# Designs tried in a protein design run: peptides against a protein of PDB entry 1IK9. Part 220

Target 1, 211 residues: chain A of PDB entry 1IK9
Amino acid sequence: MERKISRIHLVSEPSITHFLQVSWEKTLESGFVITLTDGHSAWTGTVSESEISQEADDMAMEKGKYVGELRKALLSGAGPADVYTFNFSKESCYFFFEKNLKDVSFRLGSFNLEKVENPAEVIRELICYCLDTIAENQAKNEHLQKENERLLRDWNDVQGRFEKCVSAKEALETDLYKRFILVLNEKKTKIRSLHNKLLNAAQEREKDIKQ
Target 2, 207 residues: chain A of PDB entry 1IK9 as posed
Amino acid sequence: MERKISRIHLVSEPSITHFLQVSWEKTLESGFVITLTDGHSAWTGTVSESEISQEADDMAMEKGKYVGELRKALLSADVYTFNFSKESAYFFFEKNLKDVSFRLGSFNLEKVENPAEVIRELIAYALDTIAENQAKNEHLQKENERLLRDWNDVQGRFEKAVSAKEALETDLYKRFILVLNEKKTKIRSLHNKLLNAAQEREKDIKQ
Target 3, 195 residues: chain B of PDB entry 1IK9 as posed
Amino acid sequence: MERKISRIHLVSEPSITHFLQVSWEKTLESGFVITLTDGHSAWTGTVSESEISQEADDMAMEKGKYVGELRKALLSVYTFNFSKESAYFFFEKNLKDVSFRLGSFNLEKVENPAEVIRELIAYALDTIAENQAKNEHLQKENERLLRDWNDVQGRFEKAVSAKEALETDLYKRFILVLNEKKTKIRSLHNKLLNA

## One batch from the design tools (peptide; made by RFdiffusion4, then SolubleMPNN)

Design b2_p26_1_s1 (from b2_p26_1, 19 letters changed)
Fold by OpenDDE base, seed 1:
Structure b2_p26_1_s1 (fold): chain B 211 residues (1-211), chain C 211 residues (1-211), chain A 26 residues (1-26)
Amino acid sequence: as target 1 above (211 residues)
Amino acid sequence: as target 1 above (211 residues)
Amino acid sequence: SEFEKALKEAEEKEKELKEEEEELEK
C-alpha cells in the first residue's frame, strides 16, 4: 500500500494546518482512503474506483487526466501557488476541493468523510509512519552517501592510473625514438665510413692503374 | 536548533506509542526542551545545563558520559533491546527513564513536564516538522542519486579512456618496433653490401698486386 | 613482456651484427 501525507489549508480554517493522508494500492485510480486531521480530530473516507470514474464522467474529463489532477491535488500538498483550494465542513463531514486556474475555478472532487472515534490512534499511526519514513530515507541517504564516496575513490584511482598510462605512453614513445635515432645514426655513420673506404679504394686503384 | 522525535513506550501505557520530541541548540549539554505526546495530550519541559550537570553529579557520572547516555536514551528512540525504560505520570507530570543493564538498572534522569494547553498545535507542528524532514531528506536523496549516476558515468568514461590508452600504448610499441626492425634490416643489408664491395675491392687489389 | 623479448632479440641481433662486423674488420 502506498501512502502520502500532505499539509493543507482549509478555506474554513486557514490558520490551522490540516493533514491530508491518502493511502492506495498500486494506483490512485483503483481507489484510496483519505484521512484528514487537525491534530485533535480526524476524519476518514474511502473513495472507490467507481466514484473516481463517476467524478471524471461528471466533469466530462478523461479518467487518466482526472486521476492526474487528483494526484496533484491530494498527493502534492498545497503547492505555494494556491492552485488547489480545500474545503471541509466538520458538521456535514463533506470534503471538497477546487482547482483554481487564472480564468476558471472548478470543483475537482468531493468526498464524504466520517469522524474517527479515536483520533489519537490515527494521529499516532500518522506520526509513526512519518518517523518510519524519516528513518528509511536516512538509511537510504547514508547508503547513497557511502556509495558516492566509493565511486569518487574509484574514479580518482582510475583517473590516476589513466594519467600514469598517458605519461608512460609518452615516455615510451620518446625513449623508443631516442634509441631508434641512436642506432640509426650509428648505422648511418658506418655506412658513410664504408662508402669513404670504397671511394678511397677506388681512387687508389685508379692511381695504381695510372705507371 | 536541532530536533529529534522518537517513539517511546511508557511503562504505564505500553499499548500506546508515545512520541518524545527533544529540541536543543548546538549540543544537548547546553539544555533541551522535551515534549511528550500520545497524539491527544502533550506535555513539555525545559531542562537546563545546570540540571543536566546536577543529574550527572548526583549519579557520580562524568558529564560527557552522562550527556552521551541522555543522547542514547532521548534521541535514539526506544531501541528494540529495552535498554531504556520510560516512565511518565500524567497526574504528577513526572517523567523519568531508567537504563537497564544485564545486572544493574538505574535511573538515568527525571524531568517535570507541564501539560500543554493546546496539544493539537504541538501535534500539528510535530507533524509539520516530520513532513518537512521527509521533504528535505527526499530532496537530498534525489541529489545523491543524481550525483551517484554522474559519478558512475564519469567512472565509466575514464575507465574506457584508460583501456583505450593501454591498448594504444601496446599498439604504438608494436608499431614502433616493427618500423625500427624494418629500417635496421635495411641498414644492415646496406652495411653487408658495402662490406662485400670492400672485400671484393681488396681481393681485386691483392690480385693486381700479385699480378 | 613481448617488448622485452623484442628488445632482447634486437639487442642480440645487434650484438651478432657487431661481432660479425668485428670479425670482418683482421
Scores: peptide ipSAE 0.015, ipTM 0.799, DockQ to the pose 0.060; fails the geometry check
Fold by OpenDDE base, seed 4:
Structure b2_p26_1_s1 (fold): chain B 211 residues (1-211), chain C 211 residues (1-211), chain A 26 residues (1-26)
Amino acid sequence: as target 1 above (211 residues)
Amino acid sequence: as target 1 above (211 residues)
Amino acid sequence: SEFEKALKEAEEKEKELKEEEEELEK
């Protein structure tokens, strides 16, 4: 079961923050339980998959698109853009919400809620869920922080090895070329010496033939 | 201002989860505001730095140690070990808590609370704080997750460059050695050829002298 | 390394060639 709690403002009570809780299984399309509270009273309703399908049909909207709008309205909280307006009558327990577009506002959905007999239990459970979610998110944050610190150490270790490898490659190339030039020069000097000895021997033989 | 909300169980109402909110500035030692709620009623009290000092003195405990015990009792939530027992009288509004050790239980502190006139406002504000904390922790989690993914990419990039550097160093060393041996062998062959020419010239000269 | 061995063998063969040159020069 998935759950989302959002702050909403009711048109009838704009100064009093209300909380909208939605609970569902896997997808909002399968139906959901909606709970509204003002911190004193609570109202709950169940919305079936058939009711969601009927509302989509009544709106002449494709079901997946309609459920996408429900998800934005009911699960995203009041985004900063007041795109969704929430209405609730405490007398009739009728909850409805509207989507406000630039040129048109339309009812997106409506639900009959029932007043909860023990609102304190619903409120306590809601606070418990918030505290559990905080604890889970804190544990995840601590884990991710430790992973970040590990990855940063591992990166620094590889970077330091890479820099040493680059420097070692350049040093090796320089050393090998220096040694190569030295040995080549020694061999060239020896070849020149041997050529001069051959030239001298040939000149002496030409002198000996000429008596 | 710092704030912590915890679930507690009162000895008088063990079946009803209560919420203990503590609010303080920088350190708990400077004093704090304590709020208790059952999701219907709320009770609040202010504890001054002087009262904390007096309680420490009455207990014959060093103040820093006493504040350390207060922090464990009031801010850590009920840890799984039932080390702290909470008591509250709704009639007297007297709140006290005990530390349960293996061989001794003792009162750690006691506060007079006042019943809040509008508990719904306190409860709404408490839920708002929980939702804000959830949103902040979620944003931090998303940030840390993106950083982890970045650090992992950066590590893979450096690792791949390092492996290429190692392979390039080994290839360079092997190539330079092969070239060095080839040139040395060519020079050695030329030196041997020149020595053989010198020996032949010397032998021909020795024949010409005998002739 | 194989190179240090090859370099040493090259230096030894250079020394042998120099000793053979000094023996041919008596």
Scores: peptide ipSAE 0.014, ipTM 0.796, DockQ to the pose 0.042; fails the geometry check
Fold by OpenDDE base, seed 5:
Structure b2_p26_1_s1 (fold): chain B 211 residues (1-211), chain C 211 residues (1-211), chain A 26 residues (1-26)
Amino acid sequence: as target 1 above (211 residues)
Amino acid sequence: as target 1 above (211 residues)
Amino acid sequence: SEFEKALKEAEEKEKELKEEEEELEK
């Protein structure tokens, strides 16, 4: 089961933060349970897949688009954009919400809720879920932090090996060229020496021919 | 202000999860506000630094050790080790907790609480704090996940560059030696050729002298 | 390693070149 708790403001009670819990299996399209609380009272209703389909048809909206709007309205929480307004009558237990656009507002959904007999149990369970979610998210944060520290160490180790490899390559190239130049210069000197000996021998032979 | 909310079980009401909120400035040693709720009623008390010091003295415990025990009892939440037991009388508004060791239990602390006039406001604020904490932790998780993905990319990039550097070093070494051997062989051949020319010139001169 | 082989082959060829130079100076 998936669950989302959101803060909402009711048009009828704008000074009192309400909490909207939505619970569903796999997808909101399959239906959901909605629970509203003010921290003293709670109201719950079940919305079926058939009701969602009927509401989409009544609105002449494609079902997937309608479910997408439900997700934005019911699961987004109190976003700064007052695009969704929530209304609830404690007398009639009728909950409805509107989508507000620039020039038009329209009712996106409406639900009959029932007042919970034991609201304290619903509130305790809601707080338990919040505390469990905090603990799970904290454990995930600690795991990700440890992985990031590991990856940073591993990165520094490879970076240091890479820099050593670059330096070793440049040093090797420089050393090999120096050795090569030395040996070439020795052989060049030997070739010059042999060439001079050959020239001298040729000059001596020309002198011996000229007596 | 720092805050911690924990689930506790009261010895008097073991079937009803209670929530213990502790709020403090900088350190628990400076005093704290304790709030207990069952999701319907709430009770609050303020514990001063002087009361903490007095309780430590009365227990013949070093203050830092006592504050360390308070932190374990009040901030750990419902850990699986039933090392701490909580007691509360709704009639007297007296809250106390015990540390349970193998052979001895002792009262670690006791507080007089006051019943909150508007428990719904305290409960709403507590839920708001939980939801804010969830949102903050989720944002931190998303940040750490993005950093993790970045570090993994950066590691793969450096690893790939390192492997290329190793291969390039080995290839350079092999190429430089091949070139060196080729040039040395050319110079060796040139030296041999010049030496043979010198020997031939000497033999021709010996023939001219015998002639 | 291929490097150690190439180094040894280069050193042997350098030695052969030096021995041939010493025979030529004689």
Scores: peptide ipSAE 0.014, ipTM 0.798, DockQ to the pose 0.060; fails the geometry check
Fold by OpenDDE base, seed 3:
Structure b2_p26_1_s1 (fold): chain B 211 residues (1-211), chain C 211 residues (1-211), chain A 26 residues (1-26)
Amino acid sequence: as target 1 above (211 residues)
Amino acid sequence: as target 1 above (211 residues)
Amino acid sequence: SEFEKALKEAEEKEKELKEEEEELEK
């Protein structure tokens, strides 16, 4: 089961933050449980997949688009642009919400809620869920932080080895080239010396033939 | 201001989860505000630095050790070993907690709380704080996840460059050695050829002199 | 390294060639 708690403002009580809890299995399309609380009273309703389909049809809206709007309205709270308006009558237990666009406002959904007999239990469970979610997220943060520190160490180690490898390659090339040039020059000098000796011997022989 | 909310069980009402909120500035030693709630009623008290010092003295406990025990008791909830027992009288608004060790239990602290006139406001603010903390922790998790993905890419890039550098160094050494040996052998062959020509010229001259 | 060995072997062979030249020059 998935759950999302959001803060909303009711048109009738705009100064008092209300909390909207939505609980569902796999997808919001398959139906959900809605719980509204003001921190003193709580109201709960169940919305079936058939009711969601009927509301989409009554609105002449494609079901996937309608569920997408439900998800934005019910799971995000007041969107950053007050795109959704929430209304609740504590007398009738009737909850409805509207999508507000510049030129048009329309009812997106409406639910009959039931007043919870023991609101304190619902509120305690809601706080427990928040505390559990905080603990889970903290454990995930600590894990990710340790993994970041590991990856940074591993990166520094490889970077240092890479820089040493580059320097060692350049040093090797320079050293091998210097050694090669030295030996090559010695061999060139020896070849020149032997060539000069050969030329001298040939010139002496030509002198000996001329007597 | 720092804040911690924990769940506790009262000895008088062990079946009902209570929530203990502690709020402080910088350190718990400088004093704190304690709020207890059952999701219906709330009770608040303020504990000064002087009261903390007095309780440490009354217990004949070193202040740093005492504050360390307060931190464990009040911020961790029930420690994993039920080391702390919480008591509250709703009639007297008297809150006290005990440290339970195998052979000894002792009162660690006691506070007079005041019943909050508007518990719904305290509960709403507490839920708001939980929701804000969840949002902050989610944003931190998303940031750390993106940083992990960046560090992993950077590590893979350096690792791949390092492996290429190692292979290039080994290939360079092998190639330079092969080239050196080829040139050296050519020069050795040329030296030998010139030496043989010199020997032949000397032998021919010795024949011409005998002739 | 094999390069240093080859260099040393080259120097030894250059010394042998010089000794052979000195024997040809009597």
Scores: peptide ipSAE 0.012, ipTM 0.794, DockQ to the pose 0.041; fails the geometry check

Design b2_p26_1_s2 (from b2_p26_1, 19 letters changed)
Fold by OpenDDE base, seed 1:
Structure b2_p26_1_s2 (fold): chain B 211 residues (1-211), chain C 211 residues (1-211), chain A 26 residues (1-26)
Amino acid sequence: as target 1 above (211 residues)
Amino acid sequence: as target 1 above (211 residues)
Amino acid sequence: SEYEQALKESEEQEEELKKEEEELKK
């Protein structure tokens, strides 16, 4: 089961942060359980796939688009943009929410909730879930941090080896060329010396022929 | 201000998870605010640096060691090891906790709490803090994940360049040696040819002298 | 003369040597 808790402001009680918990199996489209609390009272309702489909049809909205709007309204929390307005009557236990666009506001959905007999259990479970989520996220963060530090060390190690390899390649090339030039120059000097000896021998022979 | 929320079990109410919130400025040693809630009622107390020092002295414990034990008891949550036992009287508002060692249990501390008039506000604020902490931890996790993915890409890029550089170094060395051997062999052949010409010229001259 | 021919062969061999050195520098 997936779960999301968000804080919302009710139009009737704008000074009191309410918490909206939504729980669902795999996809929000298959239905969900909605729980509302003010930290003292709690209200719960179950919304079925058929109700979601009916609400989409009543709105003349494609189901996937409607579920997308439900996801934004119910799971994103009321972001600062006041795009979604939440209403709840504690008397009727009727929860409804509206989407406010620039020129048009429309009801996005409505749910009947039931007052929870033991709100403290719901609140405790909600806090437990938050603490568990914090602990899990902390463990993931610690793991990612350690992995990040490892990857950075490994990157620095390879980078240093790469720079050494580049320098070693350049040094090798330079050394090989220097050594080769030395050997070539020695061979060139020997060739020149042998040519000079050959020329001298030829000149001596030409002198010996000329008596 | 730093804050930690943990779940605890009270000896008097072992079936009801209580939440222990501790808030402090910089160091727990400087004092803290402790809040206890069962999701319906809340109790708060302030513990001063002087009270912490007095408790350490009464225990004949070094202050840093005592603060270390307070940190383990109050901030770690009751881990499964039942090393810390928590007691609270709703009637007296007296909170005390014990450390259970193998052969010795001792009282680690005791605090007078006051019943909060509006527990719903404390509970709402506690849930808000949990949600804020979740959001912050999620943002950190997303950042670390993206950084890890970047570092992994950068590592793979440098590793691939390093391997190419190693191969290029070996190829360069092999190619240079092959080219050098070719040129050296040509020079060696020329030297041999010139030596043979010189030897022939000397032999001819020696024949001409004998002749 | 045998000398002029040996000189010419020596000069040609020095030019070939120079070309090979230039090819090794490419």
Scores: peptide ipSAE 0.019, ipTM 0.802, DockQ to the pose 0.367; fails the geometry check
Fold by OpenDDE base, seed 3:
Structure b2_p26_1_s2 (fold): chain B 211 residues (1-211), chain C 211 residues (1-211), chain A 26 residues (1-26)
Amino acid sequence: as target 1 above (211 residues)
Amino acid sequence: as target 1 above (211 residues)
Amino acid sequence: SEYEQALKESEEQEEELKKEEEELKK
């Protein structure tokens, strides 16, 4: 079961914040339970999938679009300021809400609610749900913080190893070239020495032929 | 101003969850406002720094230890199950709480509360605070999630560059050794060739002298 | 690089030494 609590203002009582709780199974389209409270009284109604379908048909609105508007109105709390207006009569227990566009206002939905006999129980359960949600979100936040700290350590460790690898590559290249230049120079010196000996031997032979 | 709401059970009404709100400036030691509600009625009291000091003195407890116990009792909600018991008389508006240890139970504190004239306003404000706290914690959670995803990408990028650097270092070493072995072998062949020419020249000269 | 220069100087000296060896062989 999914649940959302939102803060709303009623057109009849704009100075008193009301709370709108919506509870549903998987999707709002399958029906939902709506609970309204002012912190003293509470009212509850159940809206079935058939009622949602009938309201969409009566409005000549596609059902998916209609459910999308219900979700925005009932779950988001304040949509963009003033897009949705909520009305409730405590006498008739009739709840309705309107979508206000720049040039067009229309009724989006209407529900008959029942006054709850023990509003304190509904309010206590609502506060319990809020406290439990806070605790769950805190636990998730602490977990994400610890994971973030772990990833930062792991990143620093790999970065430090990478920098050492780059430096070691450059040092290796430089050291190898130096060592090989030394060995090549020794071989060049030996080749030059042997050539000079060969030239001297040829000059001595040319002298021995001339007598 | 800091604020904590906790779920508690009163010894007099153990079947009805009560909510204990504590509000303070910086530290609980500087004094606090305590609010109790059952979702219908509310009671509020103010505890000054002087009253906290007096209660610590009356208990012959060090003030820092006493404030530490107040913090556990009043802010943690359920400490370890049954460590703190809460008592409230709706008639006298007298609230007191006890610490229960295995072999010793003692009164930790007591407060005179006043019945709130408009409990619905206190309850609405309490629910608003819970909803605002949920929204803040959700925003923090979304931020930490995005940061975690960023750090994971950055880690993967550095790890991939590190692996390429390791492979490039090994390839460089292998390639340099191969190139240098080729050059050294050519120089070694040239040295051998020149030595053989020198030996032949010496042998020819020895023949010419015999001749 | 110092190595490429040393290699090039080595090749040039080997060619010069090869020419001197061919002149010594008349």
Scores: peptide ipSAE 0.021, ipTM 0.806, DockQ to the pose 0.044; fails the geometry check
Fold by OpenDDE base, seed 4:
Structure b2_p26_1_s2 (fold): chain B 211 residues (1-211), chain C 211 residues (1-211), chain A 26 residues (1-26)
Amino acid sequence: as target 1 above (211 residues)
Amino acid sequence: as target 1 above (211 residues)
Amino acid sequence: SEYEQALKESEEQEEELKKEEEELKK
């Protein structure tokens, strides 16, 4: 089961933060349980897949698009844009919400809720879920932080090896060229010496032929 | 202001999860506000630095050690070890907690709480704080995840450059040695050729002298 | 003879060249 808790403002009680809990299995399309609380009272309703389909049909909206709008309205929390307006009557237990666009406001959905007999249990469970979520997220944060520190060490180690490799390549090239030039120069000197010896021998032979 | 919310079990109501909120400035030693709730009623008390000091003295415990025990009792949540037992009387509004060691159980602290007139406000604020903490931790998780992905890319890039550098170094060394051997062999061949010419010239001269 | 001297110089230079080859292989 998946769950999302959001804070909402009701048009009827704009000064009192309400909490909207939605619980569902895998997809919101399969139906969901909605719970509303003001921290004292709670109201719960079950919305079936058939009701979601009927609301989509009544709106002449494609079901996937309608479920997408439900997800934005009910799970995103009221983002700062007040795009979704929430209404609830404590007397009738009728909950409805509207989408406010620039030129169009329309009812997106409506649900009959039932007043919970023991709101304290619902509120305690909601707080427990929040605390569990905090603990899970903290453990994930600590894990990710340790992994970041590991990755940074690993990066520094490879970077240091890379820099050493670059320097070693440049040093190798320079050393090899220097050594090669030295040996080549020695061989050139030997070749020149042998040429001079050959020239001298030829000159002596030409002198010996000339008696 | 720092805050910690934990779930606790009261000895008087072991079947009903209670929530313990502690709020303080910088250090628990400077005093704190404690709030207890069952999701319907709430009780709050302020504990001063002087009261903490007095409790430490009454226990004949060093203040820093006592504050360390308070931190473990009040902020850690009841860890699975039931090391801390919480007691509360709704009639007297007297809250006290005990540390249970293997051979010793002792009262660690006691506070007079006051019943909150509007518990719904305290509960709503507590839920808001939990939701804010969840949102902050989620944003931190998303940031750390993106940073991990960045560090992994950066590591892969440096690793790939390092491997190319190693291969390029080995290729350079091999190429330079091959080229050098070729040039040396050419010079050696020239030296041998010149020696053979010198030997032939010497042999011809020795024939001419015998003639 | 001049020939024996030239032969000896050639052999010595071949040995030096061989030593330099061995040093270049290390």
Scores: peptide ipSAE 0.013, ipTM 0.800, DockQ to the pose 0.454; fails the geometry check
Fold by OpenDDE base, seed 5:
Structure b2_p26_1_s2 (fold): chain B 211 residues (1-211), chain C 211 residues (1-211), chain A 26 residues (1-26)
Amino acid sequence: as target 1 above (211 residues)
Amino acid sequence: as target 1 above (211 residues)
Amino acid sequence: SEYEQALKESEEQEEELKKEEEELKK
């Protein structure tokens, strides 16, 4: 079961933060349970898949688009753009919400809720869920932090090995060239010496012919 | 201001989860505000630095050790070992907690609380704090995840460059040795050729002398 | 590279030495 708790402001009570809990199985499309609380009272209603389908049809909206709008309205709270307005009558237990666009406001959905007999239990469970969610998110953060530190160490190790490899390549090239230049110069000197000996031998032979 | 909310079980109401909020400035040692709620009622008390010091002295405990025990009791909730037992009288508004060791139980602290006139506001603020904490932790998780993905990409890049550097070093060494062997062999062949020419010239001169 | 240049200079010197050997052979 998935659950989302959001803070909302009701038009009827703009100074009192309310909390909207939505719970569903797999997809919001299959229906959901809505719970509203002000921290003293709670109200709950169940919305079926058939009601969602009927509301989409009544609005002449494609079901997937309608569910997408429900998701934005009910799971995001009143986002920073106040695009969604929430209304609730404690007397009628009628909950409705509107989407406000630039020149058009329209009712996106409406639900009959029932007042919960034991609101304290609902509120305690809601707080428990928040605390459990905090603990789970903290454990994920600690895990990600440890992985991040591991990856940073591994990166530094490979970077250091890479830099050593670059330096070793440059050193190898330089050393090989130096060694080979020395050997080549020795061979060149030997060739020059042998040429000079040949020239001297030729000059001596020319002197012996000239007597 | 730092704050911690924990779930606790009261000995008087073991079936009803209570929530213990502790709020403090910088250190728990400087004093704290304790708020207890059952999701319907709330009770608050202020504990001063002087009270903490007096309780430590009365217990003949070193202040830092006492504050360390307060931190474990009040900020961890009843940890999985049930080392701390919480008691509260709604009639007297007297809150106390005990540390349970193998053969010894002792009262670690006690506070007079006052019933909050508007518990719904305290409960709403508590839920708001939980929701804000969830949002902050989610943002941290998303950031750590992005950093983790970045570090993994950077590691893979350096690893690939390192492997290329190793291969390039081996290829360089092999290529340089091949080139130098060729040049050295040419020079050796030239030296041998010049030696043979010198030997032939010497033999011709010896023939001319015999001649 | 200094080596390719030294190699080229070596080849040029070897060709010059070969020409000098051919000129000495007249």
Scores: peptide ipSAE 0.021, ipTM 0.806, DockQ to the pose 0.044; fails the geometry check

